# Peptides against a protein of PDB entry 7VSI, part 9

Target 1, 32 residues: chain A of PDB entry 7VSI
Amino acid sequence: EDISEDPSWARVVNLNALLMMAVAVFLWGFYA

## One batch from the design tools (peptide; made by RFdiffusion4, then SolubleMPNN)

Design b1_p10_7_s2 (from b1_p10_7, 7 letters changed)
Fold by OpenDDE base, seed 4:
Structure b1_p10_7_s2 (fold): chain B 32 residues (1-32), chain A 10 residues (1-10)
Amino acid sequence: as target 1 above (32 residues)
Amino acid sequence: SYFEKALELA
């Protein structure tokens, strides 16, 4: 069976992943 | 640091 991601939703997920990583880095930079 | 604690790094 094909488990390939829908390209449009893959972009949305990837953008959210990048944003969450950026937020985590900024929080780390602020508190650590 | 918080990051070191989270990754269990010394």
Scores: peptide ipSAE 0.045, ipTM 0.459, DockQ to the pose 0.096
Fold by OpenDDE base, seed 2:
Structure b1_p10_7_s2 (fold): chain B 32 residues (1-32), chain A 10 residues (1-10)
Amino acid sequence: as target 1 above (32 residues)
Amino acid sequence: SYFEKALELA
């Protein structure tokens, strides 16, 4: 099975992953 | 810490 990502969707997923991590850090920083 | 709990790290 080819598990290679479509490069356009890979960027979308990666950007959203970074955004989610940033949001998580801000929430952690606010409550911790 | 909250971070450890969130990631289930001991």
Scores: peptide ipSAE 0.048, ipTM 0.473, DockQ to the pose 0.105
Fold by OpenDDE base, seed 3:
Structure b1_p10_7_s2 (fold): chain B 32 residues (1-32), chain A 10 residues (1-10)
Amino acid sequence: as target 1 above (32 residues)
Amino acid sequence: SYFEKALELA
């Protein structure tokens, strides 16, 4: 199966991944 | 820490 990504959607996914990681770090900082 | 506990579960 080809796992290549559309560049525009790859960027959207990567930006959302960064935002989710930031939220996770803040939650970790709050509870830990 | 919660992070260390999570690593043990992973």
Scores: peptide ipSAE 0.041, ipTM 0.449, DockQ to the pose 0.100
Fold by OpenDDE base, seed 5:
Structure b1_p10_7_s2 (fold): chain B 32 residues (1-32), chain A 10 residues (1-10)
Amino acid sequence: as target 1 above (32 residues)
Amino acid sequence: SYFEKALELA
């Protein structure tokens, strides 16, 4: 499949996405 | 809020 992901890199990307979202929410909560 | 300002830029 053209857009299929490597499972190990998919996990790394997903974990980083979750961490970035958490940091964004904390920054919003702190400065807003 | 930051979220409201982001929506205005869309």
Scores: peptide ipSAE 0.041, ipTM 0.447, DockQ to the pose 0.091

Design b1_p10_7_s3 (from b1_p10_7, 5 letters changed)
Fold by OpenDDE base, seed 1:
Structure b1_p10_7_s3 (fold): chain B 32 residues (1-32), chain A 10 residues (1-10)
Amino acid sequence: as target 1 above (32 residues)
Amino acid sequence: SLFELSKELA
């Protein structure tokens, strides 16, 4: 099965994932 | 990428 993806959209997904993880860590640090 | 990983783990 071909799971190849467009490199430009792959970067957008990964950068947004990193951003969301950073936000989650800050929320965890503030409220937990 | 994380997207490919999510498809592989599904």
Scores: peptide ipSAE 0.045, ipTM 0.434, DockQ to the pose 0.041
Fold by OpenDDE base, seed 2:
Structure b1_p10_7_s3 (fold): chain B 32 residues (1-32), chain A 10 residues (1-10)
Amino acid sequence: as target 1 above (32 residues)
Amino acid sequence: SLFELSKELA
């Protein structure tokens, strides 16, 4: 099976990962 | 919660 990423979907996934990390940091910063 | 655990580990 080919596990190589399609570049367009890789960007979508990576952008969402960064957004989720930013949201997590904001929540931690506000509620910690 | 996982959130509270993360606060403890920070």
Scores: peptide ipSAE 0.042, ipTM 0.435, DockQ to the pose 0.071
Fold by OpenDDE base, seed 4:
Structure b1_p10_7_s3 (fold): chain B 32 residues (1-32), chain A 10 residues (1-10)
Amino acid sequence: as target 1 above (32 residues)
Amino acid sequence: SLFELSKELA
């Protein structure tokens, strides 16, 4: 199976992952 | 990417 990613979309995914992790940490820090 | 890593770990 070809699991190779388009480099531009890989960057978009990684940036969104980091953004969502930051949001999760802020929610945890505020409500937990 | 993190997506590829997640597929390898699954």
Scores: peptide ipSAE 0.046, ipTM 0.434, DockQ to the pose 0.044
Fold by OpenDDE base, seed 5:
Structure b1_p10_7_s3 (fold): chain B 32 residues (1-32), chain A 10 residues (1-10)
Amino acid sequence: as target 1 above (32 residues)
Amino acid sequence: SLFELSKELA
């Protein structure tokens, strides 16, 4: 199966993943 | 990318 990504969209996905992780950590920090 | 990693681990 070819799961090769467009490099620009791969970067967008990775940056959003980092952003979502930061938000999750902040929520955990305040409410857990 | 993390997306490709998630597809491989699923």
Scores: peptide ipSAE 0.047, ipTM 0.441, DockQ to the pose 0.043

Design b1_p10_7_s4 (from b1_p10_7, 6 letters changed)
Fold by OpenDDE base, seed 4:
Structure b1_p10_7_s4 (fold): chain B 32 residues (1-32), chain A 10 residues (1-10)
Amino acid sequence: as target 1 above (32 residues)
Amino acid sequence: SYFELALKLA
């Protein structure tokens, strides 16, 4: 069988990934 | 900065 993501948890993970990338960009913009 | 460099190389 294939290992497919649960759609609801996939969305949660993706949203967190986007938020962390945004935070990283703002930290870069502020300190670098 | 090192953070800036890391982002460029990633």
Scores: peptide ipSAE 0.044, ipTM 0.492, DockQ to the pose 0.091
Fold by OpenDDE base, seed 5:
Structure b1_p10_7_s4 (fold): chain B 32 residues (1-32), chain A 10 residues (1-10)
Amino acid sequence: as target 1 above (32 residues)
Amino acid sequence: SYFELALKLA
């Protein structure tokens, strides 16, 4: 199977992944 | 913490 990504959508996904990781760390830091 | 547990199990 070809799992290659469209470059523009890959960027959108990567940016959202980074934002979600940052939010998760801040939530952990706030509530833990 | 849950995060520390996840790091240990990974």
Scores: peptide ipSAE 0.041, ipTM 0.466, DockQ to the pose 0.078
Fold by OpenDDE base, seed 2:
Parts: structure tokens; sequence; C-alpha cells
Structure b1_p10_7_s4 (fold): chain B 32 residues (1-32), chain A 10 residues (1-10)
């Protein structure tokens, strides 16, 4: 329980993580 | 490559 994520915030974080990864790949693709 | 660099930094 101590290290358990709140499900709603877990989704928010995961969605932002996916978004950031996509942005990173786009930037990499543009400049590499 | 940038990908290789990223792997090295990880």
Amino acid sequence: as target 1 above (32 residues)
Amino acid sequence: SYFELALKLA
C-alpha cells in the first residue's frame, strides 16, 4: 500500500509519459 | 546516433 499509486493519478502520469515520449521521438526524428 | 547516445546515458 505504501508504494501503491492512486489509479486516477497513475493514468494521468502514464498518459503524460506517453505524450512526452512521442514528443521526444518527433524531435529526435526532426533533428537526427 | 542519438539513439545510441540515449542508451549510453540510461
Scores: peptide ipSAE 0.042, ipTM 0.473, DockQ to the pose 0.111
Fold by OpenDDE base, seed 3:
Structure b1_p10_7_s4 (fold): chain B 32 residues (1-32), chain A 10 residues (1-10)
Amino acid sequence: as target 1 above (32 residues)
Amino acid sequence: SYFELALKLA
């Protein structure tokens, strides 16, 4: 089974990952 | 919290 990513969905996932990391940093900054 | 500690150590 190939684990290679579709480039379009890879970009969508990466952008969502960045957004989630930004949210996590805001939560950390607020509570820590 | 452990989560806060993990982020501070990262």
Scores: peptide ipSAE 0.043, ipTM 0.488, DockQ to the pose 0.094

Design b1_p10_8_s1 (from b1_p10_8, 4 letters changed)
Fold by OpenDDE base, seed 2:
Structure b1_p10_8_s1 (fold): chain B 32 residues (1-32), chain A 10 residues (1-10)
Amino acid sequence: as target 1 above (32 residues)
Amino acid sequence: EYFELSAKLA
């Protein structure tokens, strides 16, 4: 089974991952 | 405050 990522969707997922991490850090920094 | 919680989830 081929588990290689499509490069376009890999980029979308990576960008969303970075955004989610940034939001999480800001929420943590504000409320913790 | 959420740091301890995150450490438990890690």
Scores: peptide ipSAE 0.100, ipTM 0.576, DockQ to the pose 0.109
Fold by OpenDDE base, seed 4:
Structure b1_p10_8_s1 (fold): chain B 32 residues (1-32), chain A 10 residues (1-10)
Amino acid sequence: as target 1 above (32 residues)
Amino acid sequence: EYFELSAKLA
């Protein structure tokens, strides 16, 4: 069976992943 | 401190 992601939800997840990575980098840059 | 740790993990 196909387990490929729905394209629209894949974009939402990817955007959230990028935002979370950016936040993590800023927090790291601030406290490190 | 955290930069040194992250450099080792990366």
Scores: peptide ipSAE 0.096, ipTM 0.568, DockQ to the pose 0.112
Fold by OpenDDE base, seed 5:
Structure b1_p10_8_s1 (fold): chain B 32 residues (1-32), chain A 10 residues (1-10)
Amino acid sequence: as target 1 above (32 residues)
Amino acid sequence: EYFELSAKLA
């Protein structure tokens, strides 16, 4: 229970994580 | 290529 996630914020965080990973891959693909 | 650098920093 101490580490349980609020469902609405969990979605926001997960979407941001996916977007950040996508941006990182694009930057890597462009410069590497 | 930045992959080797990222692996070292991870």
Scores: peptide ipSAE 0.096, ipTM 0.569, DockQ to the pose 0.105
Fold by OpenDDE base, seed 3:
Structure b1_p10_8_s1 (fold): chain B 32 residues (1-32), chain A 10 residues (1-10)
Amino acid sequence: as target 1 above (32 residues)
Amino acid sequence: EYFELSAKLA
């Protein structure tokens, strides 16, 4: 319960994390 | 340059 997540916000965070990883891969591919 | 750095961090 101390570090438990609300399921709806967990999905929002996970989707944003996925999008940020995709952006990071494209930036890596561009500059590397 | 960034590829070599990424390879070291991987």
Scores: peptide ipSAE 0.096, ipTM 0.566, DockQ to the pose 0.109

Design b1_p10_8_s2 (from b1_p10_8, 6 letters changed)
Fold by OpenDDE base, seed 1:
Structure b1_p10_8_s2 (fold): chain B 32 residues (1-32), chain A 10 residues (1-10)
Amino acid sequence: as target 1 above (32 residues)
Amino acid sequence: EYFELAKKLA
């Protein structure tokens, strides 16, 4: 199976992943 | 509470 990502959507997903990680770390740091 | 869980899962 070809698992190659479309470069434009890969970038969008990676940026969203970074944002979600940042939010998760802040929520964890505040409530844990 | 979550910190102790994270230490166990890490």
Scores: peptide ipSAE 0.055, ipTM 0.484, DockQ to the pose 0.105
Fold by OpenDDE base, seed 3:
Structure b1_p10_8_s2 (fold): chain B 32 residues (1-32), chain A 10 residues (1-10)
Amino acid sequence: as target 1 above (32 residues)
Amino acid sequence: EYFELAKKLA
């Protein structure tokens, strides 16, 4: 089974991952 | 209290 990512969807997923990590760090910084 | 949890998970 080929696990190669489509380059356009890879970019969308990576950007969403970065946004979620940023939000998580802000929540941690505010409440911890 | 999340800071103490983070110290336990690190």
Scores: peptide ipSAE 0.053, ipTM 0.480, DockQ to the pose 0.101
Fold by OpenDDE base, seed 4:
Structure b1_p10_8_s2 (fold): chain B 32 residues (1-32), chain A 10 residues (1-10)
Amino acid sequence: as target 1 above (32 residues)
Amino acid sequence: EYFELAKKLA
């Protein structure tokens, strides 16, 4: 089974992960 | 409140 990630989609996923973490930190900073 | 909870869990 080839589980290798396409480099372009890997970058998109990683960028979305970073964006989601940033949003979570801002929401935490706003409500906490 | 959530920050105080985070300090307790950290």
Scores: peptide ipSAE 0.053, ipTM 0.475, DockQ to the pose 0.102
Fold by OpenDDE base, seed 5:
Structure b1_p10_8_s2 (fold): chain B 32 residues (1-32), chain A 10 residues (1-10)
Amino acid sequence: as target 1 above (32 residues)
Amino acid sequence: EYFELAKKLA
């Protein structure tokens, strides 16, 4: 129970995590 | 370049 996620917020967080990972990979691919 | 830096910091 203590670590359970609200399904709507879990989706928002997961989408933001994917976007942040994509941005990080693009920055790495461009500058590294 | 940043990959080599990350390997040094990790």
Scores: peptide ipSAE 0.056, ipTM 0.485, DockQ to the pose 0.093

Design b1_p10_8_s3 (from b1_p10_8, 5 letters changed)
Fold by OpenDDE base, seed 5:
Structure b1_p10_8_s3 (fold): chain B 32 residues (1-32), chain A 10 residues (1-10)
Amino acid sequence: as target 1 above (32 residues)
Amino acid sequence: SYFDLSRELA
């Protein structure tokens, strides 16, 4: 099984992962 | 309105 990532899509996924984590922390900070 | 970050953290 090949788990290698295309570099361009890796950047898109990583950026979205960072944004999702930031949103999650903000929601936790506001509601918890 | 404002976002209050002044809370105790673990």
Scores: peptide ipSAE 0.118, ipTM 0.639, DockQ to the pose 0.086
Fold by OpenDDE base, seed 3:
Structure b1_p10_8_s3 (fold): chain B 32 residues (1-32), chain A 10 residues (1-10)
Amino acid sequence: as target 1 above (32 residues)
Amino acid sequence: SYFDLSRELA
C-alpha cells in the first residue's frame, strides 16, 4: 500500500505538528 | 493569572 505524502501537504502537517507541540509545552509549563 | 517563567529547572 502506498503511504507516500504530497510534499507541500507534508510541510503543512509538519508545521502544525510543531505548533501543537509548542502549545503543549506551554500548557505543561503553565499547569505543571 | 501570572505565567511564571522564572521557575528553576534542575
Scores: peptide ipSAE 0.120, ipTM 0.638, DockQ to the pose 0.083
Fold by OpenDDE base, seed 1:
Structure b1_p10_8_s3 (fold): chain B 32 residues (1-32), chain A 10 residues (1-10)
Amino acid sequence: as target 1 above (32 residues)
Amino acid sequence: SYFDLSRELA
């Protein structure tokens, strides 16, 4: 099974992952 | 709204 990523969409996904992690950390810091 | 970053981190 081919699970190779399109490189341009891989970057979009990775950037969104980093953004979501940052938001999660700040939400945790705000409410915890 | 208050965003507190002065809490102790341990």
Scores: peptide ipSAE 0.123, ipTM 0.643, DockQ to the pose 0.081; fails the geometry check
Fold by OpenDDE base, seed 4:
Structure b1_p10_8_s3 (fold): chain B 32 residues (1-32), chain A 10 residues (1-10)
Amino acid sequence: as target 1 above (32 residues)
Amino acid sequence: SYFDLSRELA
């Protein structure tokens, strides 16, 4: 199976993942 | 309300 990613969209997904993790950490820091 | 950053990170 071909699981190769388009490098441009891979960057978008990675940035989105980092953003979501940062938001989650800030929410955790705010409430916990 | 405010975002408190003064708590200890332990």
Scores: peptide ipSAE 0.118, ipTM 0.638, DockQ to the pose 0.085

Design b1_p10_8_s4 (from b1_p10_8, 7 letters changed)
Fold by OpenDDE base, seed 2:
Structure b1_p10_8_s4 (fold): chain B 32 residues (1-32), chain A 10 residues (1-10)
Amino acid sequence: as target 1 above (32 residues)
Amino acid sequence: SYFEKALELA
């Protein structure tokens, strides 16, 4: 099975992953 | 810490 990502969707997923991590850090920083 | 709990790290 080819598990290679479509490069356009890979960027979308990666950007959203970074955004989610940033949001998580801000929430952690606010409550911790 | 909250971070450890969130990631289930001991």
Scores: peptide ipSAE 0.048, ipTM 0.473, DockQ to the pose 0.105
Fold by OpenDDE base, seed 5:
Structure b1_p10_8_s4 (fold): chain B 32 residues (1-32), chain A 10 residues (1-10)
Amino acid sequence: as target 1 above (32 residues)
Amino acid sequence: SYFEKALELA
């Protein structure tokens, strides 16, 4: 499949996405 | 809020 992901890199990307979202929410909560 | 300002830029 053209857009299929490597499972190990998919996990790394997903974990980083979750961490970035958490940091964004904390920054919003702190400065807003 | 930051979220409201982001929506205005869309």
Scores: peptide ipSAE 0.041, ipTM 0.447, DockQ to the pose 0.091
Fold by OpenDDE base, seed 3:
Structure b1_p10_8_s4 (fold): chain B 32 residues (1-32), chain A 10 residues (1-10)
Amino acid sequence: as target 1 above (32 residues)
Amino acid sequence: SYFEKALELA
């Protein structure tokens, strides 16, 4: 199966991944 | 820490 990504959607996914990681770090900082 | 506990579960 080809796992290549559309560049525009790859960027959207990567930006959302960064935002989710930031939220996770803040939650970790709050509870830990 | 919660992070260390999570690593043990992973």
Scores: peptide ipSAE 0.041, ipTM 0.449, DockQ to the pose 0.100
Fold by OpenDDE base, seed 4:
Structure b1_p10_8_s4 (fold): chain B 32 residues (1-32), chain A 10 residues (1-10)
Amino acid sequence: as target 1 above (32 residues)
Amino acid sequence: SYFEKALELA
């Protein structure tokens, strides 16, 4: 069976992943 | 640091 991601939703997920990583880095930079 | 604690790094 094909488990390939829908390209449009893959972009949305990837953008959210990048944003969450950026937020985590900024929080780390602020508190650590 | 918080990051070191989270990754269990010394």
Scores: peptide ipSAE 0.045, ipTM 0.459, DockQ to the pose 0.096

## One batch from the design tools (peptide; made by RFdiffusion4, then SolubleMPNN)

Design b1_p11_1_s1 (from b1_p11_1, 7 letters changed)
Fold by OpenDDE base, seed 4:
Structure b1_p11_1_s1 (fold): chain B 32 residues (1-32), chain A 11 residues (1-11)
Amino acid sequence: as target 1 above (32 residues)
Amino acid sequence: IEELVRLARLF
């Protein structure tokens, strides 16, 4: 199974992952 | 802080 990512979609996914991590850290820092 | 301690206990 080829698990190679399209470089344009890889960037979109990585940016969304970073945004989700930042939101999670802010929520954790605010409520924990 | 309490939820941080709870999360730390999972490791």
Scores: peptide ipSAE 0.068, ipTM 0.561, DockQ to the pose 0.068; fails the geometry check
Fold by OpenDDE base, seed 3:
Structure b1_p11_1_s1 (fold): chain B 32 residues (1-32), chain A 11 residues (1-11)
Amino acid sequence: as target 1 above (32 residues)
Amino acid sequence: IEELVRLARLF
């Protein structure tokens, strides 16, 4: 229970994580 | 490595 995420907020966090990873890969691919 | 350090300095 103590580490269980709310399923709606878990999706929001996961989508934000994917977006941030995509932005990081684009920045790396362009500048590195 | 130097390019990754340059990228890290953007934040």
Scores: peptide ipSAE 0.085, ipTM 0.627, DockQ to the pose 0.079
Fold by OpenDDE base, seed 1:
Structure b1_p11_1_s1 (fold): chain B 32 residues (1-32), chain A 11 residues (1-11)
Amino acid sequence: as target 1 above (32 residues)
Amino acid sequence: IEELVRLARLF
């Protein structure tokens, strides 16, 4: 219960995490 | 590891 997330904010955070991973892989693939 | 250090130097 103490670590439960609001389901709307959990989706926003998860989408941002996926976008950040995609950008990181893009930067790695393009510059490394 | 070298490629991660290269990426880290971009920021």
Scores: peptide ipSAE 0.088, ipTM 0.628, DockQ to the pose 0.080
Fold by OpenDDE base, seed 5:
Structure b1_p11_1_s1 (fold): chain B 32 residues (1-32), chain A 11 residues (1-11)
Amino acid sequence: as target 1 above (32 residues)
Amino acid sequence: IEELVRLARLF
C-alpha cells in the first residue's frame, strides 16, 4: 500500500493536529 | 489530571 500523503491534505491534517493540541492544552490548563 | 482520567473513562 502506498502511504504517500497528498501535500495539500497533509497541510490540512497538520494544521488540525496543531489546533487539537492547542485545545487539549487549554482544557488541561483550565480544568485539570 | 483527575478530570482527564474521568474523560478517558467515558470511552
Scores: peptide ipSAE 0.076, ipTM 0.602, DockQ to the pose 0.106

Design b1_p11_1_s2 (from b1_p11_1, 6 letters changed)
Fold by OpenDDE base, seed 1:
Structure b1_p11_1_s2 (fold): chain B 32 residues (1-32), chain A 11 residues (1-11)
Amino acid sequence: as target 1 above (32 residues)
Amino acid sequence: LEELVKLAQSF
């Protein structure tokens, strides 16, 4: 089965993942 | 971890 990603959409998803991780770390740092 | 769980549950 082919599970390869379209490179353009993969980049969009990866950037959003990084942004979400940064937000999570900021929330942790501020409230915990 | 406990504080993170509390945080997650506060939203």
Scores: peptide ipSAE 0.062, ipTM 0.546, DockQ to the pose 0.079
Fold by OpenDDE base, seed 2:
Order: C-alpha cells, then structure tokens, then sequence
Structure b1_p11_1_s2 (fold): chain B 32 residues (1-32), chain A 11 residues (1-11)
C-alpha cells in the first residue's frame, strides 16, 4: 500500500510513457 | 539491433 500509485498521477505517467515509446519507434523507423 | 544501439548511444 505504501508504494501504491495515485490514480491521477499514474495516468499522467502512463500517457508520458506512451508518448515516449511512440517517439522511440519513430526514431527507430527513421534511423534504422 | 546494431542500428538501435547506435541510436541509443547517440543521446
């Protein structure tokens, strides 16, 4: 319970993670 | 994979 995520911040982090993964895929597609 | 590693190391 002490390491449980706040639901609102969890969504913010998850959205940023998805954005970063999309950027990484585009960079891979461009340079590889 | 080699190109991906090169890309990762460019940052």
Amino acid sequence: as target 1 above (32 residues)
Amino acid sequence: LEELVKLAQSF
Scores: peptide ipSAE 0.065, ipTM 0.548, DockQ to the pose 0.079
Fold by OpenDDE base, seed 3:
Parts: C-alpha cells; structure tokens; sequence
Structure b1_p11_1_s2 (fold): chain B 32 residues (1-32), chain A 11 residues (1-11)
C-alpha cells in the first residue's frame, strides 16, 4: 500500500509526536 | 489563548 508506514520509522515519528505534545503542554502550563 | 498566541509569536 502506498501510504503504509515502515514500522521502525512509524515508531520514531510517534515517539517524537508524543514528545512534542508533552513539550507543548508544559509550555502552556508554564506560560498561560 | 491570548497568552499562548503571544508566546508563539515571540519566536
């Protein structure tokens, strides 16, 4: 399938997505 | 929201 993800890179992307969301929440919590 | 927008625009 054209839009299928490589499992290893899918994991890397997902972990980075979670990291970015955590950073965003901490920034919001600190400054808002 | 306003403070968060100000934060985002500080970069």
Amino acid sequence: as target 1 above (32 residues)
Amino acid sequence: LEELVKLAQSF
Scores: peptide ipSAE 0.059, ipTM 0.541, DockQ to the pose 0.078
Fold by OpenDDE base, seed 4:
Order: C-alpha cells, then structure tokens, then sequence
Structure b1_p11_1_s2 (fold): chain B 32 residues (1-32), chain A 11 residues (1-11)
C-alpha cells in the first residue's frame, strides 16, 4: 500500500510520460 | 533505425 498511487496523480504522471515519449520521438526524428 | 538501435542499447 505504501507504493500505491493516488488515482488523480497517476493520471497526471501518465500524461506527462506520454508527452515526454512523444517529445523524445520528435527530437529523434528531427536530429537523428 | 540505426540511431534508434544505438539509443535502445544505451539503456
């Protein structure tokens, strides 16, 4: 339970993770 | 693809 995620913050983290992955793909696509 | 493979292998 100590490692359980708050559902609201879990969504925020997941959205940011997706955005970071998209940015990484765009940077790779542009510079590599 | 080659650059992607290099990136993947860096982890």
Amino acid sequence: as target 1 above (32 residues)
Amino acid sequence: LEELVKLAQSF
Scores: peptide ipSAE 0.054, ipTM 0.509, DockQ to the pose 0.110

Design b1_p11_1_s3 (from b1_p11_1, 6 letters changed)
Fold by OpenDDE base, seed 1:
Order: sequence, then structure tokens, then C-alpha cells
Structure b1_p11_1_s3 (fold): chain B 32 residues (1-32), chain A 11 residues (1-11)
Amino acid sequence: as target 1 above (32 residues)
Amino acid sequence: LEELIRLAQSF
């Protein structure tokens, strides 16, 4: 496959993406 | 949406 991810690092990135989305929603909820 | 844009521009 031309574009592939290491499964362990893909999981770390995905978890951080979810955490950042949650933080963004809390910031939006607090300031909006 | 405007509040989200203002938030993004505040940092």
C-alpha cells in the first residue's frame, strides 16, 4: 500500500485527535 | 460559527 500507518502510532495519534476535539468543544462551550 | 472563528483568532 502506498500510504500506511504503524498500528501502534496510529492509535496514539487517533487518541490524541479525540482528546483535542474534546478540549476544543469544552473551550467553545466555555467561551461561546 | 462566529464565536468559534473569534476563538480561533484569539490565540
Scores: peptide ipSAE 0.078, ipTM 0.593, DockQ to the pose 0.078
Fold by OpenDDE base, seed 5:
Structure b1_p11_1_s3 (fold): chain B 32 residues (1-32), chain A 11 residues (1-11)
Amino acid sequence: as target 1 above (32 residues)
Amino acid sequence: LEELIRLAQSF
């Protein structure tokens, strides 16, 4: 099974991952 | 941090 990422979707996933990490850090900083 | 851990463990 080939698990190689499509470059366009890899970018979308990476950008969303960064966004979600930023949100998590802000929630941590504010509430924890 | 403890509050986030408690939240995570609630699911």
Scores: peptide ipSAE 0.070, ipTM 0.568, DockQ to the pose 0.106
Fold by OpenDDE base, seed 3:
Structure b1_p11_1_s3 (fold): chain B 32 residues (1-32), chain A 11 residues (1-11)
Amino acid sequence: as target 1 above (32 residues)
Amino acid sequence: LEELIRLAQSF
């Protein structure tokens, strides 16, 4: 309600979050 | 951890 998200934009944000986490894990695995 | 910090600071 107060902090409800538009379902389509929520999906876009979630996909971007997953991509960023994947990139971060690859950078960690390669350099650390 | 130190390598991650150095990586983060490289940007």
Scores: peptide ipSAE 0.073, ipTM 0.588, DockQ to the pose 0.079
Fold by OpenDDE base, seed 2:
Structure b1_p11_1_s3 (fold): chain B 32 residues (1-32), chain A 11 residues (1-11)
Amino acid sequence: as target 1 above (32 residues)
Amino acid sequence: LEELIRLAQSF
């Protein structure tokens, strides 16, 4: 399918998304 | 929420 994800890169993207959310929460908790 | 928005806009 045109919009299908490669499973290995999908995992990398998902892990980076979780990391970015964690960083955002820490920044909010510290500065806001 | 306002503080979060202000922080996000600082970058």
Scores: peptide ipSAE 0.081, ipTM 0.597, DockQ to the pose 0.081

Design b1_p11_1_s4 (from b1_p11_1, 7 letters changed)
Fold by OpenDDE base, seed 2:
Structure b1_p11_1_s4 (fold): chain B 32 residues (1-32), chain A 11 residues (1-11)
Amino acid sequence: as target 1 above (32 residues)
Amino acid sequence: LEAFVALARLA
């Protein structure tokens, strides 16, 4: 109960995490 | 290692 994720917000966070990882890979690819 | 260094250069 206390540490369980709301499924709607979990999806929003996970999508943003994936977007941030994609951006990080593009930046790494550009500068490395 | 190089990936982390490359990311650090963005800051």
Scores: peptide ipSAE 0.064, ipTM 0.537, DockQ to the pose 0.087
Fold by OpenDDE base, seed 5:
Structure b1_p11_1_s4 (fold): chain B 32 residues (1-32), chain A 11 residues (1-11)
Amino acid sequence: as target 1 above (32 residues)
Amino acid sequence: LEAFVALARLA
């Protein structure tokens, strides 16, 4: 499968994505 | 950083 993710790295990427989204929402809430 | 906040306000 050409687009298959390694399960361990998929978890790392997903956790970082969630953290970045949370930070973005807090920045929006604080400055906007 | 402020640029991302500005873009979020436009959405």
Scores: peptide ipSAE 0.063, ipTM 0.543, DockQ to the pose 0.119
Fold by OpenDDE base, seed 4:
Structure b1_p11_1_s4 (fold): chain B 32 residues (1-32), chain A 11 residues (1-11)
Amino acid sequence: as target 1 above (32 residues)
Amino acid sequence: LEAFVALARLA
């Protein structure tokens, strides 16, 4: 059986990932 | 936090 992600939770995880990447880039940009 | 930023600067 294929372990497919629930589409709604996948979106929440992806949004959090994007937000964390954005924060990391801003921190890098601030101190670089 | 600063160590994480320093690591990011190496990338």
Scores: peptide ipSAE 0.062, ipTM 0.544, DockQ to the pose 0.130
Fold by OpenDDE base, seed 3:
Structure b1_p11_1_s4 (fold): chain B 32 residues (1-32), chain A 11 residues (1-11)
Amino acid sequence: as target 1 above (32 residues)
Amino acid sequence: LEAFVALARLA
């Protein structure tokens, strides 16, 4: 199975990952 | 949600 990423979707996923990490840090800071 | 936050507290 080819696991190569489309560069445009890779960017979208990476940006969403960054946003999710920011949200996770906020939740950690707020509740922990 | 609480379980995930609890796991984060281990860091």
Scores: peptide ipSAE 0.060, ipTM 0.538, DockQ to the pose 0.130

